Peptides against a protein of PDB entry 4PN1. Designs and how they scored, part 1

Scores and structures below are computed, not measured.

Target 1, 261 residues: chain A of PDB entry 4PN1
Amino acid sequence: KIEMNFLNKPIVPDTTKVISNFLTHYLITEPVEHVEIEAKLGTLIDLETQNRFEFPVMNETILNPEFNLRTRFESDMTASEHKYLNEFLNQAFRDSQKPGRLPFAYKHTKQVDLFYETEDNSRDKIRVSKNQSDNQVLACVKKRRVADLFLYCPNDAFDIRISISDELPVSMPSGNQQPSLTRLKDRVGYVHQEIKIDLTKTTQNDPVYDTTERHELEVEFGNIADLRDRAQKAKDGMEAPLFRRVQLFMDNVRILRREHS
Below, numbering starts at 1 at the first letter of every chain, in headers, positions and changes, except where a header shows other numbers.
Peptide ipSAE is a variant of ipSAE made for these designs: the mean of its two directions, with the distance scale d0 fixed at 1.0 Angstrom where the peptide's residues are scored. Compare it only between designs on the same protein; published cut-offs may not carry over.
The geometry check fails a fold that doesn't show the stated peptide or that is severely misdrawn somewhere.

## One batch from the design tools (peptide; aimed at target 1 H25 N64 F67)

Design b1_p8_1 (made by RFdiffusion4)
Pose (drawn by RFdiffusion4):
Structure b1_p8_1 (pose): chain A 256 residues (1-205, 211-261), chain P 8 residues (1-8)
Amino acid sequence: KIEMNFLNKPIVPDTTKVISNFLTHYLITEPVEHVEIEAKLGTLIDLETQNRFEFPVMNETILNPEFNLRTRFESDMTASEHKYLNEFLNQAFRDSQKPGRLPFAYKHTKQVDLFYETEDNSRDKIRVSKNQSDNQVLACVKKRRVADLFLYCPNDAFDIRISISDELPVSMPSGNQQPSLTRLKDRVGYVHQEIKIDLTKTTQNTTERHELEVEFGNIADLRDRAQKAKDGMEAPLFRRVQLFMDNVRILRREHS
Amino acid sequence: PVPSWLRP
């Protein structure tokens, strides 16, 4: 017989607790009506060296946003790094279809992104996405970035950015208006336990941009867990963000 | 400084 600790009850990892606080704040305390919560793989770039961020730590660590670390985030990866993750996810996709497994879901989207500027002093963008096939509109949203949280991962090829945005559905722009940006987007979507794993390849109308993003697919259920956590029963919320971060961690460690 | 989401 073996126990996990001298208490024989599970304990919350420090990171899971902190991220749960970050998510509960923008879900409950200062709620965002149309919230999107996603984490992107990329690289933390030191503003002076224009290289990867160097920090005297040896494990995945959350950076305090109240400190100026002179850093930006590159949400980009090489074509090889993108293909390598594609193959890994495809293999993980088929393995989930086997007996005893909770399966993956799949959705491949070939669409066009149209970005517009707003009439306000804000730096928000109005995004219009259309099918490349029939050109029917998939979405028309005004997107506002609310908060970011950065995880420096010295043992891996990637760092993590957890973004909280606000996607408000809005009416279509006028025809007599020039879009600030127009690009193609090749999004390969995998879904497992309502956690979305998106592999995007955008083409600028040339420059290519390869990304991997992981987001909560069921916000309403996550908001409910955040409410219970504020009221004491915080185990379901912890179990949720633990699953999210562990998925993000698996994809982060996958590199040649 | 303590972030607002960590404040009691």

Design b1_p8_1_s1 (made by RFdiffusion4, then SolubleMPNN; from b1_p8_1, 4 letters changed)
Fold by OpenDDE base, seed 5:
Structure b1_p8_1_s1 (fold): chain B 261 residues (1-261), chain A 8 residues (1-8)
Amino acid sequence: as target 1 above (261 residues)
Amino acid sequence: PIPKYLQP
């Protein structure tokens, strides 16, 4: 007879537990009302060298936020890397359409984001998103970054930032107000088992630095209500459903950060 | 030290 271990019970890796507790805190303990939870691929940069930071670890590790590591996170990649990931996801999409698989959903969108200053001069700007094809308003929100959790991934091309944000729906800015910033977004979105994977090309015009383009990949929890329910159960002592959902999310992230041309 | 809420 084969057993999993000497207890013959599943065990949960610390990474899963830490992330689960992080999520539970901002879902249940100090709940964010309009929560967005996403992971972005990028690079932890050493502020001293301006290169990728080197930590004395040999595998994926969550960085302790209590320490000032003198780092910044760059949520960007090269156009070549971005293209490769797009091709990879396209193939994954095709393969998922085969019998016996759970299919991806796919959507390609182009939108413009208009940013407005708030009346109270808050650091948080109002973002109005419009569809580029018909100029229809898609959303008007005030997004606040609540918390971050950083994962250093020495064996992979990218590090990870998991972020908790509050996306508060707000009224449209006054018709007389001009946007302080505009961004064009070309987004290719994939959804599998309610996990959203987005490849985004963002173009921004700057009067001083000319036009810049950013290439981002993000992974997002697509069903917050379900996640909140799982987090509540975890708080009540039944952690397994939350752990399973976090594991699924992280496995998708791990697949993506390992891929490179 | 780590944030209390991140402890298992």
Scores: peptide ipSAE 0.310, ipTM 0.908, DockQ to the pose 0.669
OpenDDE base, seeds 1, 2, 3, 4: peptide ipSAE 0.153, 0.290, 0.304, 0.030; ipTM 0.830, 0.898, 0.897, 0.721

Design b1_p8_1_s2 (made by RFdiffusion4, then SolubleMPNN; from b1_p8_1, 4 letters changed)
Fold by OpenDDE base, seed 3:
Structure b1_p8_1_s2 (fold): chain B 261 residues (1-261), chain A 8 residues (1-8)
Amino acid sequence: as target 1 above (261 residues)
Amino acid sequence: PIPKYLLP
């Protein structure tokens, strides 16, 4: 017989606590009404060196947002890395269809995102998303990024940005408005236990810099209502449900950021 | 410093 530790009780990793507190703040304390919570795989770039940021730590580390580390986050990867992750997720999908497993859901979408300036010249743009096949409007929102939490992951291929965004549904722009930016998105989406994993190829045509393509992997909480409920319970003194959900989310992120060809 | 969301 073995025990977990000398108390024979589970212990919550500090990373889980920190992230849980971060989420609780924007779910409950200063609540974002139409909150989107996602993690993106990418690279923390040191603005001084233009190379991947080097911090004197040897494992996954949440960076303190109160410090200006003079970094930028590039939410991108190579096409080969992206392809590998796609193949990896496809295999995970297949394996999850076996008896005794909780299955992935799968969806492939191609959409166009059109960005419009607001009439009031507000900082936030309106995004109209349309299905490429039939031009059906999928969403019309004003998205504002509220907060970021960065994880430096020196042992993995990618660093992580967890973002809190407010995605407010808004009315369609007037018919006479032209989009300031258009992006084509080819998205392969996987959902497991209400956690969304999206592989997205984004194509953007720039009249000056030619066509650019970005390869992104995102992990998103698919059930915000449940997450908010868990966060409220945490504020009320019952933290375990929130910790479990955050742990699940982060384990999925950790699996993905470790994968490489 | 400690982030505000980690403060009591």
Scores: peptide ipSAE 0.212, ipTM 0.813, DockQ to the pose 0.940
OpenDDE base, seeds 1, 2, 4, 5: peptide ipSAE 0.201, 0.011, 0.031, 0.176; ipTM 0.860, 0.401, 0.653, 0.866

Design b1_p8_1_s3 (made by RFdiffusion4, then SolubleMPNN; from b1_p8_1, 3 letters changed)
Fold by OpenDDE base, seed 1:
Structure b1_p8_1_s3 (fold): chain B 261 residues (1-261), chain A 8 residues (1-8)
Amino acid sequence: as target 1 above (261 residues)
Amino acid sequence: PVPKYLLP
């Protein structure tokens, strides 16, 4: 007879617990009303060296937010890396359509985001999102970054930022107000088991700065209601459903951050 | 729908 361990019970990785607790806080303990939870692939940059952060660890490590490590996170990748991931995800999509698999869903969208200053000159800008094809308003929100959790991944191509955001719906800006920033988003979205994976090419037109392009990959929890339910159950003493969902999310992130040409 | 698009 074979047993899993000396308790003969499943054990949850510490990373899963830490992330689960982080999410539970902003889902249940101090709940964010219009919560968005996403992970972005990118690079932790050491502010002193301007190179990728180096820390004396040998594997995926959640950085303690209480410590100022003098880093910044660059949620960007090269065009070639982005292209590779696009091809990789397209292949994953195709493979998932085979019998015995759970299929991906796929969507291509083009969006324009218009950013407006608030009358009170608050830090948070109003973002009006429109469909680029028909100019229909998709959303008008103030997005507030609530919290971040950074994962340093020395063995992989990318580090990870998990972010909690509040997307507060707000009224449209005055018709006389000009946007301070415009952002074109070409997005290819994949959904598997209610986990959203988006590849986005962003073109930003700044009146002051030159046009910049960014290539991003984000992984998002697509079913917040379910996640909140799982988090509530965890608070009530049943942690397994939350742990399983977080593990799934993180495994998808881990797959993606390891892929490179 | 099948992925037909690659990001530029």
Scores: peptide ipSAE 0.065, ipTM 0.783, DockQ to the pose 0.014
OpenDDE base, seeds 2, 3, 4, 5: peptide ipSAE 0.032, 0.033, 0.042, 0.033; ipTM 0.724, 0.738, 0.773, 0.742

Design b1_p8_1_s4 (made by RFdiffusion4, then SolubleMPNN; from b1_p8_1, 3 letters changed)
Fold by OpenDDE base, seed 1:
Structure b1_p8_1_s4 (fold): chain B 261 residues (1-261), chain A 8 residues (1-8)
Amino acid sequence: as target 1 above (261 residues)
Amino acid sequence: PIPKYLRP
């Protein structure tokens, strides 16, 4: 007979616990009403060197937000890296269609995001999202970043930012108002077990700056209601369902951040 | 210091 350990019980990694507590706080304790929870692949940049952050750790590490580490996070990758990840996910999609597997769902979308200043000159801009094919309005929101959690991943191609955001639905801006920023988004979306993986090529047209392109990979919790239910159960003393969901989410993130051309 | 969500 083989046992897992001397207690013969599963052990939850600290990473899972910390992230679970982070999520529980903004789902239950100080609940965000229109919550979005996503992880972005990118790079922690040392503000002093402008290179990737170096810290004396040898594995995935959640950075303590109470410390100013003098870093910024760049949620971007090269076109080649993005292409590689797209090919990787396409293969994963194909493999998931095999008998005995849980299949990916796939969606390709093209979206235009128009950003408008608010009358009160608040930092949060109004975002109007439209479908590029028919110009139909998909959403009009003010997105507020509520909290971030950064993972330094010295052994992987990417670092991770987990973000809690509030997407507040708002009325359309007045017809005489011009957008301050326009973003074209070409998004390939994959969904597996209600975890959303999006590869997005963004073209930004700024009236002041030249057109810029970004290549982003996002991993999002696709079922917030379920996640909130799990978080509530965790607050009530049953943590296992939340831990399992967070572990699944993080394993998907870990797979992706390790991949490189 | 630790984040508020990790405080007892």
Scores: peptide ipSAE 0.292, ipTM 0.906, DockQ to the pose 0.975
OpenDDE base, seeds 2, 3, 4, 5: peptide ipSAE 0.050, 0.045, 0.022, 0.055; ipTM 0.681, 0.667, 0.494, 0.756

Design b1_p8_2 (made by RFdiffusion4)
Pose (drawn by RFdiffusion4):
Structure b1_p8_2 (pose): chain A 256 residues (1-205, 211-261), chain P 8 residues (1-8)
Amino acid sequence: KIEMNFLNKPIVPDTTKVISNFLTHYLITEPVEHVEIEAKLGTLIDLETQNRFEFPVMNETILNPEFNLRTRFESDMTASEHKYLNEFLNQAFRDSQKPGRLPFAYKHTKQVDLFYETEDNSRDKIRVSKNQSDNQVLACVKKRRVADLFLYCPNDAFDIRISISDELPVSMPSGNQQPSLTRLKDRVGYVHQEIKIDLTKTTQNTTERHELEVEFGNIADLRDRAQKAKDGMEAPLFRRVQLFMDNVRILRREHS
Amino acid sequence: SISFPNPP
């Protein structure tokens, strides 16, 4: 017989607790009506060296946003790094279809992105996405970035950025308006337990941009867990962000 | 308010 600790009850990892606080704040305390919560793989770049961020730590660590660490985030990866994750996810996809497993879901989207500027002093963009096939509109949203949280991961090829955005559905722009940006987007979507794993390849109309993003697919249920956490019963919220971060961690460690 | 560790 073996116990996990001298209390024999599970304990919350420090990171899971902190991220739960970050998510509960923008879900409950200062709520965002149309919230998108996603984490992207990429690289933390030191502004002076223009290389990967160096920090005297040995494990995954959350950076305090109240400190100026002179750093930016590159949400980009090579074509090989993108293909390597594609193969790994495909293999993980088929293994989930076997007996006893909770299966993956799959959705491949070939669409066009149209970005517009706003009439306000804000730096928000109005995004219009359309099918490359029939050109029917998939979405028309005004997107505002609310908050970011950066995880430096010295043991891995990637760092993590957790973004909280606000995607408000809006009406279509006028025809007599030039889009600030137009690009193709090849999005390969995997879904497991309502956690979305998106593998995107955008083509600038040339330059290519390969990304991997992991986002909560069921916000309404997550908001409910955040409410229970604020009222004491915080175990469901913890179990949720633990699953999210563990998925993000598995994809982060996958590299040649 | 949210609390974070301070950097070294």

Design b1_p8_2_s1 (made by RFdiffusion4, then SolubleMPNN; from b1_p8_2, 3 letters changed)
Fold by OpenDDE base, seed 4:
Structure b1_p8_2_s1 (fold): chain B 261 residues (1-261), chain A 8 residues (1-8)
Amino acid sequence: as target 1 above (261 residues)
Amino acid sequence: KIEFPLPP
C-alpha cells in the first residue's frame, strides 16, 4: 500500500486555496447575484515594453493585486494558436466519446452582440445578444466586471485571467436607440463535467480602424449553483468539495495553456 | 495575505 504523504491525508496546493478564497468571497461573503466566473487565456503585457512581462518566478504564480505591476492583460491569441486549440479540443471531444469516458458536449454558435449605452449613462453598456441564424434574442444583460485574479505562467504559452462578473438581466433598449457597437461572435463551445470551454472568434468593425478579429479561449464554471453550494460549505468549515471543484477547473485551464502551434 | 475585496 502507498500513502499520499506522511500524514496520509490530502493536501491542497496554495494556488487552489487562494483561488477558492477568491471565489468564496464573491459567491458568499459579498455575493454577486448573477455571477459569471471565467478564466481567459492570454498574455500579461509589460506596459513599458509592450512585450510579455517577465516576472522573477519559475512556475504558475498568482499575482498579488496589491502591487501595481504596470501590466495589462491581452486575451487575444494568434489565429494559428486558436486553430490549434480548436483541433486539440475536437480531438479531446472525440476521445471522450469512447467507452469508459465522460463525454463532452459540443455546440457551435454564431452570435451577434449589440451594445447600447444605458439611459442613465452608466459605465456599463447593455448587451443584446442575438442568434445570427434566426435573429432571436438570446440575452439582454448589463455586464459588470467585479474582480480579476491574474496568473503568470512562465512555462506555458499563455497567462490566465480569472474574472468575476455580474451579468444583470435588463430590459431591451428602446426601439429608438442605435447600438454603439456590434460584434460578431463565432463560438465553438465544449462542455465537460459542467466546465465550459469556449473558443470564440470575434469580429468587430470600427469606423476608424480596420476590421479587427480577436481569438479568445475562455473556461467557465457551468454550474454556479453547485459552486455556490460548495463555497457555502467551505465557509461552514468543509472546504474539500470546493477545493476539488477548483482543482478540476484549474487542471482544465492548465491543459489548455500548454497547447499551442 | 491578500484580503478580499481586492484593492481598487
Scores: peptide ipSAE 0.073, ipTM 0.709, DockQ to the pose 0.162
OpenDDE base, seeds 1, 2, 3, 5: peptide ipSAE 0.069, 0.062, 0.069, 0.062; ipTM 0.658, 0.699, 0.713, 0.702

Design b1_p8_2_s2 (made by RFdiffusion4, then SolubleMPNN; from b1_p8_2, 3 letters changed)
Fold by OpenDDE base, seed 5:
Structure b1_p8_2_s2 (fold): chain B 261 residues (1-261), chain A 8 residues (1-8)
Amino acid sequence: as target 1 above (261 residues)
Amino acid sequence: MIEFPLPP
């Protein structure tokens, strides 16, 4: 007979516990009402060298936010990396349609985001999202970044930022107000087991600067209600359901950040 | 283990 370990019980990686506690705080303890939870692939940049940050660890490591590491996170990748990931996800989609698998869902969207200043001159802008094809309003929100957790991944092409945001629905800006910023988004979205994976190309026109293009990959929890329920159970002493969901999320992130041409 | 949120 084979056993898992000398206790013959499942063991939870420390990374899973830390992330689970992070999520539980903002889901239950100090609950964010309209919470968005996403991981972005990118690079931790050393502010002094402007190169990728070097930390004396050999594996995926959650950075302690109590320390000022003099870093910034760049949530961007090259067009070639982005294209490769798109092709990879397309293949994963095709393979998931085979018998015995759970299928991906796929959606391609093109939208325009219009940003407006608030009357109180708050840092948070109102974002109006419209579909490019019919100009219909998709959303009008005020997004506030609540918290970040950074993972340094020395063995992979990308580092990770996990973010908690509050996407507060708000009323449309007055008809006389002009947007301060406009962004075009070309997004391909994949959903598997309620985990959303988005590849987004963002184009921004600046009157002073040349047109800038960004390439982002994000992974998001698609069922917040379920996640909140799991977090509540965890706070009540039943942690396993939350740990399993966090593990699934992180495994998807790990697959993506390890993949390269 | 770090407690969230961190003290300001």
Scores: peptide ipSAE 0.074, ipTM 0.670, DockQ to the pose 0.123
OpenDDE base, seeds 1, 2, 3, 4: peptide ipSAE 0.028, 0.028, 0.039, 0.037; ipTM 0.660, 0.694, 0.644, 0.637

Design b1_p8_2_s3 (made by RFdiffusion4, then SolubleMPNN; from b1_p8_2 with N6K)
Fold by OpenDDE base, seed 5:
Structure b1_p8_2_s3 (fold): chain B 261 residues (1-261), chain A 8 residues (1-8)
Amino acid sequence: as target 1 above (261 residues)
Amino acid sequence: SISFPKPP
């Protein structure tokens, strides 16, 4: 007979607790109404060197947001890295179709995003998303970034940004308004156990970026209602369901950030 | 062009 530990009970990693508390705050304590929760793969860049920042840690570490670390996060990757991840996820999809596995769902979407200035000249723009094939409106939202957690991952190809956003549904802009920015998105989405994994190629002409094309990988909680329920239970003293869901999410993120050509 | 390989 063997036991898990001297208590013979599961133990929760500190990373899981910190992330769970972060999510609980924006799901329950100060609730974001139309919350989106995603992780992006990218690089923490030292503003002084423009290279990946080096922290004196040896494993996955959540950075304290109260400290100005003189860093920025770049959510872009190379075309070759993006291609590799696409091939990796395609193989994972195929393997999941085998008997005894839970299958992936797959969706390929091509859309155009049109950004409009708000009447009050607020920082947040209205985004109208349309399907490229038939020009049907998919969404009209005002997205606001609420909070971020940054994970430095010294042993992996990528660092991680976990973001809380508010995607407020809004009315279509007036017909006389012109978009300030247009963005083409080619997205392949993989869904496994309601965790969404998206590979996106974005094309835009924006002077803020040195390139007109970006390559991103995102991992998103696909069932916010369930996550909110779990967070409420955690606030009420039953933390295990939330911890399990956060662990699943983070394990998928960890798999992806470790994969490289 | 923007494209991704489709899984079979």
Scores: peptide ipSAE 0.104, ipTM 0.827, DockQ to the pose 0.015
OpenDDE base, seeds 1, 2, 3, 4: peptide ipSAE 0.047, 0.046, 0.030, 0.027; ipTM 0.796, 0.758, 0.635, 0.728

Design b1_p8_2_s4 (made by RFdiffusion4, then SolubleMPNN; from b1_p8_2, 3 letters changed)
Fold by OpenDDE base, seed 5:
Structure b1_p8_2_s4 (fold): chain B 261 residues (1-261), chain A 8 residues (1-8)
Amino acid sequence: as target 1 above (261 residues)
Amino acid sequence: MIEFPKPP
């Protein structure tokens, strides 16, 4: 007879608990109304060396936000890395279409994001997103970054930033207002079990710095209502449903950050 | 566990 451990009960990794607690706070305790929860692949940069931060740990570690580590997070990768991940996800998509699997959904979108200053000169800009093909308005929001949680991943190519944002729907800017910034987004999106995985190439024209391009991979919780329900149950003492959902999310993130050519 | 947000 095989048992899981000396209690013969499942045990939850501490990483899962910490992330679950983080999410529960912004879902239930101090709830963000229009919450977006995403993980981005990138690099923790040491501000002193301008190289990847080195921390004396040997595995995936959530950094304590109470400490000023003198770091910044770069949510970018090379075009080659981005291409590899695209090919990897394409193969994963194909494999998921086989009998006995849960299939991926796939969508390729090209959009333009127009950023506008607010009347109150607040730090947060209004973003109007339009489809490039027909110029249809997709969204008009004011996005506020609420909180970040950083994971240092010494064994992988990328570190992780998990972010809580508030995407407040707002009215369109006045017709006389000009955008302060325009970005083109070429996005390849994959969805599996309501977890969204997006590869995004962003192009920005700057009159001073010329055209810049960035390559990002993000993983997002696609069903916030379900996640909020799970978080509420966790707050009420039933943590297992939340832990399972966070584990699924993190396993997808872990797969992606481990992949390299 | 780390408290989120930081205690006041």
Scores: peptide ipSAE 0.075, ipTM 0.555, DockQ to the pose 0.118
OpenDDE base, seeds 1, 2, 3, 4: peptide ipSAE 0.029, 0.026, 0.066, 0.032; ipTM 0.677, 0.681, 0.631, 0.624

Design b1_p8_3 (made by RFdiffusion4)
Pose (drawn by RFdiffusion4):
Structure b1_p8_3 (pose): chain A 256 residues (1-205, 211-261), chain P 8 residues (1-8)
Amino acid sequence: KIEMNFLNKPIVPDTTKVISNFLTHYLITEPVEHVEIEAKLGTLIDLETQNRFEFPVMNETILNPEFNLRTRFESDMTASEHKYLNEFLNQAFRDSQKPGRLPFAYKHTKQVDLFYETEDNSRDKIRVSKNQSDNQVLACVKKRRVADLFLYCPNDAFDIRISISDELPVSMPSGNQQPSLTRLKDRVGYVHQEIKIDLTKTTQNTTERHELEVEFGNIADLRDRAQKAKDGMEAPLFRRVQLFMDNVRILRREHS
Amino acid sequence: NWYDEIPD
């Protein structure tokens, strides 16, 4: 007989608790009506060296946003790193279809991105996405970035950025308006337990941009868990962000 | 605040 600790009850990891606080704030305390919560793989770049961020730590660590660490985030990876993650996810996809497993879901999208500027002093963009096939509109949203949280991961090829955005559905722009940006997007979507794993390849109309993003697919349920956490019963919220961060961690450690 | 638990 073995116990996990001298209390024999599970304990919350420090990171899971902090991220739960970050998510509960923008879900409940200062709520965002149309919230998107996603984490992207990439690289933390030191502004002076223009290389990967160096920090005297040995494990995955959350950076305090109230400190100026002179750093930016490169949400990009090589074509090989993108293909390597593609193969790994495909293999993980088929293994989930076997007996006893909760299966993956799959959705491949070939669409066009159209970005517009706003009439306001804000730096928001109006995004219009359309099928590359029939050109029917998939979405028309005004997107505002609310908050970011950076995880430096010295043991891995990737760092993590957790973004909280606000995607408000808006009406279509006028025809007599030039889009600020137009590009193709090849999004390969995997879904497991309502956690979305998106593998995106954007082509600039040339420059290619490869990304991997992991986002909560069921916000309404997550908002409910955030409410229960604020009221004391915080176990379901913790179990949720633990699953999210563990998925993000598995994909982060996958590299040649 | 939510970030009060993050070390410096």

Design b1_p8_3_s1 (made by RFdiffusion4, then SolubleMPNN; from b1_p8_3, 6 letters changed)
Fold by OpenDDE base, seed 1:
Structure b1_p8_3_s1 (fold): chain B 261 residues (1-261), chain A 8 residues (1-8)
Amino acid sequence: as target 1 above (261 residues)
Amino acid sequence: SFTSSIPP
């Protein structure tokens, strides 16, 4: 007879615990009301070298936010990498439709985001999102970045930023107000077990800067209510459901960040 | 750009 370990009980990886605690803080302890929780693939850039950050570790490492590592996170990838990931996810989608698997859901959306200055000239802009096909207003929000957790991934193509955001619904800006920024989003979304994977091509028309194009991949918790319930249970002493959900999320992230053209 | 859209 073989046992799992000398306790013959499952053990949770430390990474899962750290992330779970981070999420629990903003779900339960200091709850964000309209919380969005996502991981973006990108690159930690060393501000001194302007190259990818190098840290004396050999595997996935959560960076301590208390330390100023003099880094920035670039949530972007090349068009080639983005295309590769799209093809990869398309294949994953097809494979998931086979008998015995849980299927992906798929959605292709095109929207325009219009950003408006607030009356108080605060840093947080109002974002009006519209469907490109019919100009129907999808949302009007102020999105505030609450917290970030960075994962340095030396063996993978991408580093990871996990972000907690507050997406506050707000009233539409004045009809005479002009947007300060317009952003076109072409998004292919994949959903598997309520984990959302979005590939987004963004075209931004800035009045000051030339048109910029970004290619992003984000992984989001699609069921915040369930996640909050799991986090509450964790606070109450039952951590396993939260750990399992975080592990699932991170495994999906790990798959994606390893893929490259 | 994206590859061909997967039908729903």
Scores: peptide ipSAE 0.248, ipTM 0.857, DockQ to the pose 0.015
OpenDDE base, seeds 2, 3, 4, 5: peptide ipSAE 0.076, 0.050, 0.031, 0.036; ipTM 0.838, 0.694, 0.679, 0.678

